Peptides against a protein of PDB entry 3MAZ. Designs and how they scored, part 47

Target 1, 99 residues: chain A of PDB entry 3MAZ
Amino acid sequence: VLNPMPACFYTVSRKEATEMLQKNPSLGNMILRPGSDSRNYSITIRQEIDIPRIKHYKVMSVGQNYTIELEKPVTLPNLFSVIDYFVKETRGNLRPFIC
Target 2, 99 residues: chain A of PDB entry 3MAZ as posed
Amino acid sequence: VLNPMPACFYTVSRKEATEMLQKNPSLGNMILRPGSDSRNYSITIRQEIDIPRIKHYKVMSVGQNYTIELEKPVTLPNLFSVIDYFVKETRGNLRPFIA

## One batch from the design tools (peptide; made by RFdiffusion4, then SolubleMPNN)

Design b2_p17_8_s1 (from b2_p17_8, 11 letters changed)
Fold by OpenDDE base, seed 3:
Structure b2_p17_8_s1 (fold): chain B 99 residues (1-99), chain A 17 residues (1-17)
Amino acid sequence: as target 1 above (99 residues)
Amino acid sequence: MEEDSTSFLKEVRKAME
């Protein structure tokens, strides 16, 4: 039995993730996807306050943890915590994309 | 393109206040 992935994880490219978020914004605005390198991931968001803004963040596997590549990096114990961080940090503005 | 690294999440939170 393999460990489950967050519900907003999809095996899609950067372009596909962007299109998913643009086509169905009511389903959420955050996707976790495979990174270009093995054991790494990326998060694509489509945040909309004034105008839609698409951003992509690296989530690097470091030992048994994951580090979100920000100006001030954030290290978390698992991918579920990574998703939780994005949700809580934005006070619910970001929500996992569930199709 | 390269991934973003700015503290955008924090910016979003501030914009919502």
Scores: peptide ipSAE 0.168, ipTM 0.783, DockQ to the pose 0.554
Fold by OpenDDE base, seed 5:
Structure b2_p17_8_s1 (fold): chain B 99 residues (1-99), chain A 17 residues (1-17)
Amino acid sequence: as target 1 above (99 residues)
Amino acid sequence: MEEDSTSFLKEVRKAME
């Protein structure tokens, strides 16, 4: 049984995610992808504040929740909440990549 | 390459203000 995943989730590598965001910036600037370990994920973003910058953030599975690995970690109940957090905290600067 | 762990969301908010 596989629960539904956020629309911006793609089974792609770090490199592929970067290329997707670079090629089609109008489709969004945030991708959720599998991490190196099972049940862990990574968020890849292409932020354009001053110049385009590619960043990657770890989303670790912790029990039934997920923790975004930041200086001040943020724990959320599901991956949808993780995506929502990135969108809300950036006031819409980050948008899920939808192709 | 290691993942970033800086408080980037905070940085974004500051830049947008």
Scores: peptide ipSAE 0.156, ipTM 0.773, DockQ to the pose 0.546
Fold by OpenDDE base, seed 1:
Structure b2_p17_8_s1 (fold): chain B 99 residues (1-99), chain A 17 residues (1-17)
Amino acid sequence: as target 1 above (99 residues)
Amino acid sequence: MEEDSTSFLKEVRKAME
């Protein structure tokens, strides 16, 4: 049985994700989207600490896990955990975009 | 465009600590 995707997952491009976050910042500032490769994904964030900053992070499917491509990679068991990582690591500064 | 690495983590930690 296929598990559902995180609520902040949208089948959108990098550009579309950026526009979504810019247009409705009150709905959240983090989107999960398909990557360029079949089983890979990307995280787009619009974080505002000093000024708004758009960043994109690669999430690679490795076996049954997912690795966030950071300088120090983080491997997690599922995409829900990936979202949770971004939320917890930023102490809630990042919130999934819920539309 | 290339994906980012650790910039957000560094910035958040710096701002929150």
Scores: peptide ipSAE 0.165, ipTM 0.782, DockQ to the pose 0.484
Fold by OpenDDE base, seed 2:
Structure b2_p17_8_s1 (fold): chain B 99 residues (1-99), chain A 17 residues (1-17)
Amino acid sequence: as target 1 above (99 residues)
Amino acid sequence: MEEDSTSFLKEVRKAME
């Protein structure tokens, strides 16, 4: 049984996440989903600043924290903070997909 | 498929200015 997860967490595949975001862009543009390995996750985003762009980011469980695999890795204490980071870093451009 | 690791978030932030 999973502990409380961010509202934008869905047990979906990369493809399904992409389709969800494309189908209902008004519901948000960011999804957290299970990664390939246990305890790891992935973030799928769909930006529409100029043209629709799908990106996937790896979120690795490291010790008691989570690291967003970026050129300059960002380590945060929990998945809620991970979501917050994406929202904050983009000044609200990214919003959790709430279905 | 490989995940993205570029500073796209930073790019987005800049684009919002």
Scores: peptide ipSAE 0.175, ipTM 0.787, DockQ to the pose 0.565

Design b2_p17_8_s2 (from b2_p17_8, 10 letters changed)
Fold by OpenDDE base, seed 3:
Structure b2_p17_8_s2 (fold): chain B 99 residues (1-99), chain A 17 residues (1-17)
Amino acid sequence: as target 1 above (99 residues)
Amino acid sequence: MDEDSNTFLKEVRKANE
């Protein structure tokens, strides 16, 4: 049995992810999507602090783990942990997009 | 509020790839 993907994972492009978040902000503001390279992913977020801002982050597969490419990289054991990290570290500012 | 959390919040606001 294959392991499931996080609920906010969608096989969409950068553009499509942006449009999804803009169209239905009440459903969440964070999407996980395939990256440009195999086995890599990207996180697209839409934060509304002062004005709506779209950001993208690379999530690179490294061995059996995943590294979020930030100024100070963060390595986690699976994609569920990656999503959890974004939620917890932003104290709920980011929430998975559930469609 | 730990240092990592504050750093990440700042990165989330500024980073874009």
Scores: peptide ipSAE 0.047, ipTM 0.632, DockQ to the pose 0.080
Fold by OpenDDE base, seed 1:
Structure b2_p17_8_s2 (fold): chain B 99 residues (1-99), chain A 17 residues (1-17)
Amino acid sequence: as target 1 above (99 residues)
Amino acid sequence: MDEDSNTFLKEVRKANE
């Protein structure tokens, strides 16, 4: 059974994701996009703490789970959980980009 | 926050992967 993708998922490149976030920051600051290979993904964020900063994170498909590539990796059961993790751990600072 | 959460927040603010 195939589940729908998170609302902030877009079939865009790294460059396109960056442009989307820069152009309409009021719509959110986090995009999920296809990775460069196979079933992997990437998260692009535009965080505005001191100044706007663009960052990218790998989300690796491992079996039926997904691992966010961080210094201390975080493994979650699905992509919805990945998005939720970014939102909750930043206390709402990161919000899915919805257009 | 637990160690992993603190690390995540630190990395989110720190640098591009």
Scores: peptide ipSAE 0.042, ipTM 0.634, DockQ to the pose 0.086
Fold by OpenDDE base, seed 5:
Structure b2_p17_8_s2 (fold): chain B 99 residues (1-99), chain A 17 residues (1-17)
Amino acid sequence: as target 1 above (99 residues)
Amino acid sequence: MDEDSNTFLKEVRKANE
């Protein structure tokens, strides 16, 4: 069974994700992409606080859940929840990139 | 921003990889 992926998921590399975000910032500033390991993912963001900054976050598949690798890890039930977490915690500063 | 948002924003700014 293949489950749907978040709209901001793209099968792109770290470099490609960075270029996408830089090229069309009006479309959003957060991309979910495959990680280097099977079933793991990465979140790439282009956040403008003081200056535009590209950052990456590891999202590890753990059992049937996903853990965002932060100083204080956060475990969520699915990738949609992961995206929601980034949006909610930043009060909308981060928005999924919709191409 | 509230305390929770500030805490996460700090994490977001620091990055992971």
Scores: peptide ipSAE 0.048, ipTM 0.628, DockQ to the pose 0.090; fails the geometry check
Fold by OpenDDE base, seed 4:
Structure b2_p17_8_s2 (fold): chain B 99 residues (1-99), chain A 17 residues (1-17)
Amino acid sequence: as target 1 above (99 residues)
Amino acid sequence: MDEDSNTFLKEVRKANE
């Protein structure tokens, strides 16, 4: 069945997302969460390249699309594409957190 | 890989917003 939101979406705070990723790293390392008091979203990741690193990215609703706030912003048509972009660009290093 | 993807990959690895 089609879900309205990506599987790694959780209604959690920045702090809670960080704790989730730290507590159960085997379940994935990427969470999509609501933005602060807005229609926007945030991505929290926990990468283990050299050492564990927690990072957060803004995902802004722009019209019917979503823009990942980077130095060079990336605009995508939906949140599923946003998650896919994180997975593909890291060649699978990032995986959606599923619990 | 286009310029935006290249930048994204670099930022995912190094940046913290």
Scores: peptide ipSAE 0.044, ipTM 0.640, DockQ to the pose 0.095

Design b2_p17_8_s3 (from b2_p17_8, 9 letters changed)
Fold by OpenDDE base, seed 5:
Structure b2_p17_8_s3 (fold): chain B 99 residues (1-99), chain A 17 residues (1-17)
Amino acid sequence: as target 1 above (99 residues)
Amino acid sequence: MDEDSTTFLKEVREAME
């Protein structure tokens, strides 16, 4: 059984995610991708506040939940909530990449 | 720039002020 994944999830590498965001910024600036370990993920974003910046965040599977590795870690029940967190906390600055 | 990060709210908030 495979649960549905957020629309901005792509089975791409760190490098490929960066390229996707750079090539089509109008489609969004946030991608969820597989991490180096099974059941772990990474969020790649491309923000243009001063200059274009690419940042990668770790989303660790912890039990039945997921923890975003931030200075103050945030634990959420599913990956959809993780995406929602990034969108809401940035007041829409971050938007899921939809191609 | 390309980096691993644990922060994102600070710079966004500052840019919106």
Scores: peptide ipSAE 0.252, ipTM 0.777, DockQ to the pose 0.688
Fold by OpenDDE base, seed 1:
Structure b2_p17_8_s3 (fold): chain B 99 residues (1-99), chain A 17 residues (1-17)
Amino acid sequence: as target 1 above (99 residues)
Amino acid sequence: MDEDSTTFLKEVREAME
């Protein structure tokens, strides 16, 4: 059985994701989107601690897991866990974009 | 700023502590 995608997943491009986050910051600041490769994804965030910053992270499909490309890579069992990681690691500063 | 990153989460954690 195929599980549904996280609520903040949108089939949008890097540019579109950036625009979505900039236009409606109150709806969240994190989007999961398709990567350039078949089973890979990207996370786009708009963080505003000092000044607005747009960052893009790669989420690579490895076997049945997903690895977030960070200085110290983090491997998780599913995309829901990936989203949870971003939220928890930032203590809620990052929130999934819900439209 | 718009860039690919691998260290932002670390920076955020450090800034929030």
Scores: peptide ipSAE 0.251, ipTM 0.784, DockQ to the pose 0.837
Fold by OpenDDE base, seed 3:
Structure b2_p17_8_s3 (fold): chain B 99 residues (1-99), chain A 17 residues (1-17)
Amino acid sequence: as target 1 above (99 residues)
Amino acid sequence: MDEDSTTFLKEVREAME
């Protein structure tokens, strides 16, 4: 039995993730996807405050944890916690994309 | 806008205040 992945995880490319968020903004604005390197991931968000902005964050596998590459790096125990961090830190502005 | 970022989460929080 394999461990489940967050609901907003999709095996898509950077470009495809961007298109998904742009086409269906009502379904959420955050996607978790495979990174270019093994065991690493990327998070793509589409923020719309003044104008639409797309940002990509790196989530690096470090030992048994994951580190979000931010100005001040944040290390969490699993990918579910990573998604939760993005949601809570933005006070709900970011929501996982659920299709 | 398409950008690799390390600081946008802070900007989002500040924009919502």
Scores: peptide ipSAE 0.253, ipTM 0.784, DockQ to the pose 0.871
Fold by OpenDDE base, seed 2:
Structure b2_p17_8_s3 (fold): chain B 99 residues (1-99), chain A 17 residues (1-17)
Amino acid sequence: as target 1 above (99 residues)
Amino acid sequence: MDEDSTTFLKEVREAME
């Protein structure tokens, strides 16, 4: 029925995700969560390059794929690939929040 | 800072260089 979800997926709100990342930064800095629509998701990240910054990205279901809403949209086959993209594109700076 | 974004990944990558 429901395919496995990435380890950093949590059924939390935007606010809760932010709080999770702030409270336990050592556990990771990226969370995947449900979006407003049932088949859409959001990625919340917390980075401390200069100062703590929280960013939220939209991950939209498009057919059987997922599109990360970026300046230049990136479409990937599954949510695991989405997480991998965030990790790789940031050279490991972003790491899935594992609680 | 807490905001919606579409470009932060690029900024992060560049910051790592």
Scores: peptide ipSAE 0.253, ipTM 0.788, DockQ to the pose 0.899

Design b2_p17_8_s4 (from b2_p17_8, 11 letters changed)
Fold by OpenDDE base, seed 3:
Structure b2_p17_8_s4 (fold): chain B 99 residues (1-99), chain A 17 residues (1-17)
Amino acid sequence: as target 1 above (99 residues)
Amino acid sequence: MEEDSKTFLKEVRKAME
């Protein structure tokens, strides 16, 4: 039995995530992927505010929660909440990539 | 362009003005 992952989670590399977002921007602009260390993850986004920009964020497993590495770190109970945070705080500017 | 970032709200809010 496997616990479900967010729909925008893909077992892809940093490079592959970038290529996915660049190739099909209409499908979304945010991907969750495995981090370099066990139980850690990364968020890759592609925003087109002025010019297309790729940014990577670290999501660290801390106990039973997850902490987004921001200037002011944000701790959330699960990965679904992490995705929700990025969507809500940007008022929908960030949308999960759904393939 | 590509970068490792710790910010995202400031630039988004500015663009929405």
Scores: peptide ipSAE 0.364, ipTM 0.840, DockQ to the pose 0.675
Fold by OpenDDE base, seed 2:
Structure b2_p17_8_s4 (fold): chain B 99 residues (1-99), chain A 17 residues (1-17)
Amino acid sequence: as target 1 above (99 residues)
Amino acid sequence: MEEDSKTFLKEVRKAME
Protein backbone atom coordinates (compact mmCIF):
# COMPACT_ATOMS: atom_id res chain seq x y z
CA VAL B 1 0.00 0.00 0.00
CA LEU B 2 1.36 3.37 -1.04
CA ASN B 3 0.54 6.51 0.90
CA PRO B 4 -0.95 9.46 -0.98
CA MET B 5 1.51 11.03 -3.37
CA PRO B 6 1.81 14.61 -4.62
CA ALA B 7 -0.41 15.41 -7.58
CA CYS B 8 2.63 15.84 -9.80
CA PHE B 9 3.89 12.33 -9.14
CA TYR B 10 3.84 10.04 -12.14
CA THR B 11 5.30 6.60 -12.62
CA VAL B 12 7.20 7.68 -15.69
CA SER B 13 10.75 7.44 -16.92
CA ARG B 14 13.21 10.27 -17.19
CA LYS B 15 12.50 10.52 -20.91
CA GLU B 16 8.74 10.39 -20.53
CA ALA B 17 8.79 13.13 -17.91
CA THR B 18 10.78 15.36 -20.22
CA GLU B 19 8.34 14.75 -23.04
CA MET B 20 5.34 15.48 -20.84
CA LEU B 21 6.76 18.81 -19.77
CA GLN B 22 7.73 19.79 -23.29
CA LYS B 23 4.41 18.85 -24.86
CA ASN B 24 2.15 20.53 -22.33
CA PRO B 25 4.00 23.36 -20.59
CA SER B 26 0.71 25.01 -19.65
CA LEU B 27 -0.04 22.13 -17.27
CA GLY B 28 3.01 22.81 -15.15
CA ASN B 29 6.77 22.47 -15.28
CA MET B 30 7.64 20.09 -12.47
CA ILE B 31 7.25 16.33 -12.20
CA LEU B 32 8.08 13.92 -9.41
CA ARG B 33 8.98 10.44 -10.58
CA PRO B 34 10.52 7.20 -9.34
CA GLY B 35 14.26 7.23 -8.98
CA SER B 36 16.68 4.54 -10.06
CA ASP B 37 16.45 2.92 -6.65
CA SER B 38 13.40 1.95 -4.69
CA ARG B 39 12.20 4.59 -2.23
CA ASN B 40 14.19 7.26 -4.04
CA TYR B 41 12.74 9.80 -6.42
CA SER B 42 13.70 12.37 -8.99
CA ILE B 43 12.33 15.80 -9.73
CA THR B 44 12.30 16.85 -13.36
CA ILE B 45 11.75 20.50 -14.13
CA ARG B 46 11.51 22.57 -17.27
CA GLN B 47 12.30 26.24 -16.81
CA GLU B 48 12.51 28.97 -19.40
CA ILE B 49 14.64 31.51 -17.60
CA ASP B 50 16.82 32.29 -20.58
CA ILE B 51 16.26 29.25 -22.76
CA PRO B 52 14.28 26.08 -22.10
CA ARG B 53 16.23 23.90 -19.72
CA ILE B 54 15.46 20.46 -18.37
CA LYS B 55 17.01 19.63 -15.04
CA HIS B 56 16.79 16.55 -12.89
CA TYR B 57 17.25 16.55 -9.14
CA LYS B 58 17.65 13.57 -6.88
CA VAL B 59 15.42 13.14 -3.88
CA MET B 60 16.83 10.53 -1.58
CA SER B 61 14.90 8.67 1.05
CA VAL B 62 16.88 9.03 4.26
CA GLY B 63 15.32 7.43 7.27
CA GLN B 64 11.84 8.88 7.66
CA ASN B 65 12.71 11.97 5.63
CA TYR B 66 13.71 12.99 2.14
CA THR B 67 16.81 14.86 1.12
CA ILE B 68 17.02 16.93 -2.04
CA GLU B 69 20.50 16.38 -3.38
CA LEU B 70 21.82 19.91 -3.72
CA GLU B 71 25.18 21.50 -3.04
CA LYS B 72 23.67 22.27 0.32
CA PRO B 73 21.27 19.37 0.88
CA VAL B 74 17.77 20.10 2.07
CA THR B 75 16.00 17.55 4.21
CA LEU B 76 12.23 17.53 4.47
CA PRO B 77 9.67 15.29 6.20
CA ASN B 78 7.68 14.18 3.15
CA LEU B 79 7.33 14.45 -0.60
CA PHE B 80 4.64 17.10 -0.33
CA SER B 81 7.17 19.29 1.46
CA VAL B 82 9.67 18.60 -1.29
CA ILE B 83 7.25 19.89 -3.90
CA ASP B 84 6.39 22.85 -1.70
CA TYR B 85 10.07 23.69 -1.36
CA PHE B 86 10.53 23.96 -5.10
CA VAL B 87 7.39 26.05 -5.51
CA LYS B 88 8.12 28.43 -2.65
CA GLU B 89 11.81 28.93 -3.34
CA THR B 90 11.00 29.92 -6.91
CA ARG B 91 8.08 32.06 -5.77
CA GLY B 92 5.73 30.15 -7.99
CA ASN B 93 7.94 29.89 -11.04
CA LEU B 94 7.88 26.13 -10.65
CA ARG B 95 4.42 24.61 -10.64
CA PRO B 96 3.47 20.95 -10.28
CA PHE B 97 2.47 19.32 -13.54
CA ILE B 98 -1.19 18.43 -13.30
CA CYS B 99 -2.38 16.15 -16.07
CA MET A 1 19.34 21.57 -22.75
CA GLU A 2 19.22 18.83 -20.16
CA GLU A 3 21.32 18.02 -17.14
CA ASP A 4 21.50 16.36 -13.78
CA SER A 5 21.73 19.20 -11.33
CA LYS A 6 22.72 19.88 -7.76
CA THR A 7 22.41 23.63 -8.12
CA PHE A 8 19.15 25.32 -7.32
CA LEU A 9 19.64 28.48 -5.31
CA LYS A 10 21.87 29.93 -7.98
CA GLU A 11 19.15 29.37 -10.55
CA VAL A 12 16.53 30.83 -8.25
CA ARG A 13 18.57 33.98 -7.81
CA LYS A 14 19.01 34.22 -11.55
CA ALA A 15 15.28 33.85 -12.07
CA MET A 16 14.58 36.57 -9.53
CA GLU A 17 16.87 39.11 -11.19
Scores: peptide ipSAE 0.367, ipTM 0.845, DockQ to the pose 0.667
Fold by OpenDDE base, seed 5:
Structure b2_p17_8_s4 (fold): chain B 99 residues (1-99), chain A 17 residues (1-17)
Amino acid sequence: as target 1 above (99 residues)
Amino acid sequence: MEEDSKTFLKEVRKAME
C-alpha cells in the first residue's frame, strides 16, 4: 500500500519533470519525483529570476525522515513537510505543480 | 540553464530581492 503523496508528486523522470514545468509554468514551478535510488526523491524547480533556470535537489530518505541535501542539510518528518519547506522559505515563490 | 543544486538558500535570497 502506497502512503499518500504530496499533490506535486509525479512518477516522472528528470527529463519529463523539466518538460512539464517548461510547458505549463502557470500550473506551478515545483515537482517532486522519484530519485535514482530506492527510497530517495528529487525536487525539480523552474524559477524565473534573471532567466528561466531548472534546478534539481536531492531528498534523501533517512530512517523515517527525509533530508534535503543542501549546504546546510534540512531534515523533516515527511514529504509534505519537504514541500512546505520550499514554499515557506521562498514566501510562495515556489508553488507545487498541480496538473 | 539546468543544474544539480545544494544552494537553495542562495536562490531564496535572490528571489527575495
Scores: peptide ipSAE 0.363, ipTM 0.847, DockQ to the pose 0.683
Fold by OpenDDE base, seed 1:
Structure b2_p17_8_s4 (fold): chain B 99 residues (1-99), chain A 17 residues (1-17)
Amino acid sequence: as target 1 above (99 residues)
Amino acid sequence: MEEDSKTFLKEVRKAME
């Protein structure tokens, strides 16, 4: 069965994702988008801890799982778990962008 | 500021302290 994509997934470029987050920060600050390779993805976030900062993270497809490229890599079973990880670990600081 | 990053928790935790 083919699972749907997370609500914050958009088929947008790195630049477009940045523009979306900057234009409507009230809608969320995290976007999932296609990566450079077919089965890889990227997470773009806009955090305002001190000043607005845009950061991009790589989410690599490895077998049936996904690995978030962090200093300490995190492997999760699906993209929904990836989004959940970012939300929970930041205690809600990161929220999926819902357009 | 824009960056390819491998960190986010460290900065968030620091701000929450």
Scores: peptide ipSAE 0.366, ipTM 0.840, DockQ to the pose 0.682

## One batch from the design tools (peptide; made by RFdiffusion4, then SolubleMPNN)

Design b2_p18_1_s1 (from b2_p18_1, 11 letters changed)
Fold by OpenDDE base, seed 2:
Structure b2_p18_1_s1 (fold): chain B 99 residues (1-99), chain A 18 residues (1-18)
Amino acid sequence: as target 1 above (99 residues)
Amino acid sequence: MEEIKKFLDQAVEEEEPE
């Protein structure tokens, strides 16, 4: 049995993630998905600070931790912490997408 | 919201798919 993943994790493409967020904004605005490389991930968000805007972030598996690819990278112990970080840093503006 | 925007703008974005 695999370890549990965050509720907003979906095995979807970049394009599909974008469509999911655009079609059902009431369900959340943040998706975790597989990255281009094995054991890496991507975060797709739909922010509405100015106008609706889709952005994609790289989340790199580094040893037992995960690093969010930002101008100032942030390393966290698990994917749940990654999701929590985005929620907290945006003061709840970002919410995990729950189907 | 300005602070939130600044945070989100830090992205080293995922490369465009081939």
Scores: peptide ipSAE 0.551, ipTM 0.840, DockQ to the pose 0.389
Fold by OpenDDE base, seed 1:
Structure b2_p18_1_s1 (fold): chain B 99 residues (1-99), chain A 18 residues (1-18)
Amino acid sequence: as target 1 above (99 residues)
Amino acid sequence: MEEIKKFLDQAVEEEEPE
């Protein structure tokens, strides 16, 4: 069974993701995109606490799981969990970009 | 909000594309 990708996944570059988030902030502020290496991903966010701030996170494929590159890396079973993690950890401040 | 900032600041950011 093939699992779909999260709704906020787009095959876009780092630059394009940034532009998408800046252009339509009402649609969300978090995008999942292909990383520079095969099987890896990146998450681009437009954090809006105080002032808008763009950040890019590495999501590395490790075995059958995914590790978010943080000070203390977090490993999750799938990309949906990765998105959920960002939403929950920010108490809803981050929302998946739905175009 | 400070706690959220702290969380987001923990990230090892993606390096600029080559």
Scores: peptide ipSAE 0.556, ipTM 0.844, DockQ to the pose 0.366
Fold by OpenDDE base, seed 5:
Structure b2_p18_1_s1 (fold): chain B 99 residues (1-99), chain A 18 residues (1-18)
Amino acid sequence: as target 1 above (99 residues)
Amino acid sequence: MEEIKKFLDQAVEEEEPE
């Protein structure tokens, strides 16, 4: 039983997430998915700033918070905030994938 | 857009699955 998750969360693999984003780009370009370890997650995006590019980010559960693995890690209180962070930092370029 | 690109390039990407 999972607690409420962001709308762009899907229980899919890295490969499947990539396929979803490529197949229906009009639905969004960012997916949150389970990570390799329990309680960790990954974010897959499809960016087209220069050329189509798929990237995967690690979102690590640390205590009751989540840390986005960036050059300078960013810690946020919940997964909703993680999604918001990506949207905000990209000024709307990234949008959650809503199927 | 360049600044956005710089942000996204800061990622410590998830490793390829084994």
Scores: peptide ipSAE 0.551, ipTM 0.843, DockQ to the pose 0.381
Fold by OpenDDE base, seed 3:
Structure b2_p18_1_s1 (fold): chain B 99 residues (1-99), chain A 18 residues (1-18)
Amino acid sequence: as target 1 above (99 residues)
Amino acid sequence: MEEIKKFLDQAVEEEEPE
């Protein structure tokens, strides 16, 4: 039995994630997806502060934790916390994509 | 909103897929 994953996790490519967010912006603007290497992940977002912009972030597994690759990296205990961090730091501007 | 943009711009973006 697999451990539960965040609701916005999808086994999709970078390109497909971008298309999902652009096609249905009302469903959310943040997707968690598999990274290029084992045990790593990526976050794809569509920010809409003014002009819509797609960005991709690296989430690297470090021991039992996860580090978001930022200019000043942030390490969190699980993927749920990673999603929560993006939501909080953007004051709710980012919302998990729910199909 | 500007503060949010600054946060999002701090990310080291994922490399383009092969």
Scores: peptide ipSAE 0.555, ipTM 0.845, DockQ to the pose 0.363

Design b2_p18_1_s2 (from b2_p18_1, 10 letters changed)
Fold by OpenDDE base, seed 3:
Structure b2_p18_1_s2 (fold): chain B 99 residues (1-99), chain A 18 residues (1-18)
Amino acid sequence: as target 1 above (99 residues)
Amino acid sequence: MEEILKFLNQAVEEEEPE
């Protein structure tokens, strides 16, 4: 039995995630997906504050926590908190992609 | 908005082929 994952988690590639966000921007602009290594993840976003921009972030599993790879890394207790962090830091500009 | 962009630009970009 798999543990619950955030609603914006999809088993897709970086390319497919980018296409999903571009095709249906009304459904959200943030996707969580499997990373290149086991137990790691990646986040793909399509921000449109100025012009549409695609960015990819690394989310590394560290013990039982997760670290977002930023210039100053941020460690959080679970993937739900990771999604929440992106939403709050962008003041709601980022929203999980729900299809 | 500028502050949000500053945050987003702090990313260590993922390196994987498409």
Scores: peptide ipSAE 0.584, ipTM 0.852, DockQ to the pose 0.394
Fold by OpenDDE base, seed 5:
Structure b2_p18_1_s2 (fold): chain B 99 residues (1-99), chain A 18 residues (1-18)
Amino acid sequence: as target 1 above (99 residues)
Amino acid sequence: MEEILKFLNQAVEEEEPE
């Protein structure tokens, strides 16, 4: 049984997430999805700042928190905060995909 | 916008089969 998840969470594969974002850019450009390991997640984005680019980020479950795998990892208390972080750091260029 | 790109490009990308 899953606890409440961010609205942009979908149980989709890396490929499916990419397709979703490409198909309906107007709905958002960021998806949270299951990672390769249990309790881990991945974020797929489609940014168009320079040219359309798809990127995938690892969100690792560490204890009761989540760490975004960046050059300098960022640890946050929950997945909602992870989404907010991406929105904030990109000054709104990234928006959760709401289907 | 350039700074945003720098942020996004600093990520350790997921390694997963597409």
Scores: peptide ipSAE 0.586, ipTM 0.854, DockQ to the pose 0.391
Fold by OpenDDE base, seed 2:
Structure b2_p18_1_s2 (fold): chain B 99 residues (1-99), chain A 18 residues (1-18)
Amino acid sequence: as target 1 above (99 residues)
Amino acid sequence: MEEILKFLNQAVEEEEPE
């Protein structure tokens, strides 16, 4: 089936996303979720590069694109590209959470 | 790994509380 949203998208809160990642690390460590604003999103990750750490990032919908809120913002054409960016920048250490 | 951490730590985190 063709999904309009990335497989790691869930309509969950920041807290719930954190709990999901902590409870089932084998399923992945990156979740896309609704942001504080209706058209925006957030990404919650649990990285284990140094010690397990939870971080939350803003993904802003800007026109037809999406901007990841980084010191140097990155704009991408769709949410799938956003997920791919996180995977590639972390050399595969981040993987979409699939339940 | 250091470069990856640098990337992750340079992000602007979501402001809303957990």
Scores: peptide ipSAE 0.581, ipTM 0.850, DockQ to the pose 0.402
Fold by OpenDDE base, seed 4:
Structure b2_p18_1_s2 (fold): chain B 99 residues (1-99), chain A 18 residues (1-18)
Amino acid sequence: as target 1 above (99 residues)
Amino acid sequence: MEEILKFLNQAVEEEEPE
């Protein structure tokens, strides 16, 4: 049984995620997608603070939690919390891509 | 805004080929 996934989760590749964000920036600028390992995920963003920039982050499954690979790693209880963290840390500049 | 950019740039980026 698969638990519910965040609305911005899409079973797309790194390249496809980049194209989605570039094509429809009005729908959001953050996508959660499968990582290289079936148990891990990746976050692709298109920040627009200065100029549009695409970045990809690793979200590693650790036990029953998830760790965002940052200089100072952050561990959260579920993927919904991971999305919330990115939104809050960027004061709303990042918004989940909803189509 | 500077702090937000610093946050985003502190990430260990995925190295998967594009």
Scores: peptide ipSAE 0.586, ipTM 0.853, DockQ to the pose 0.398

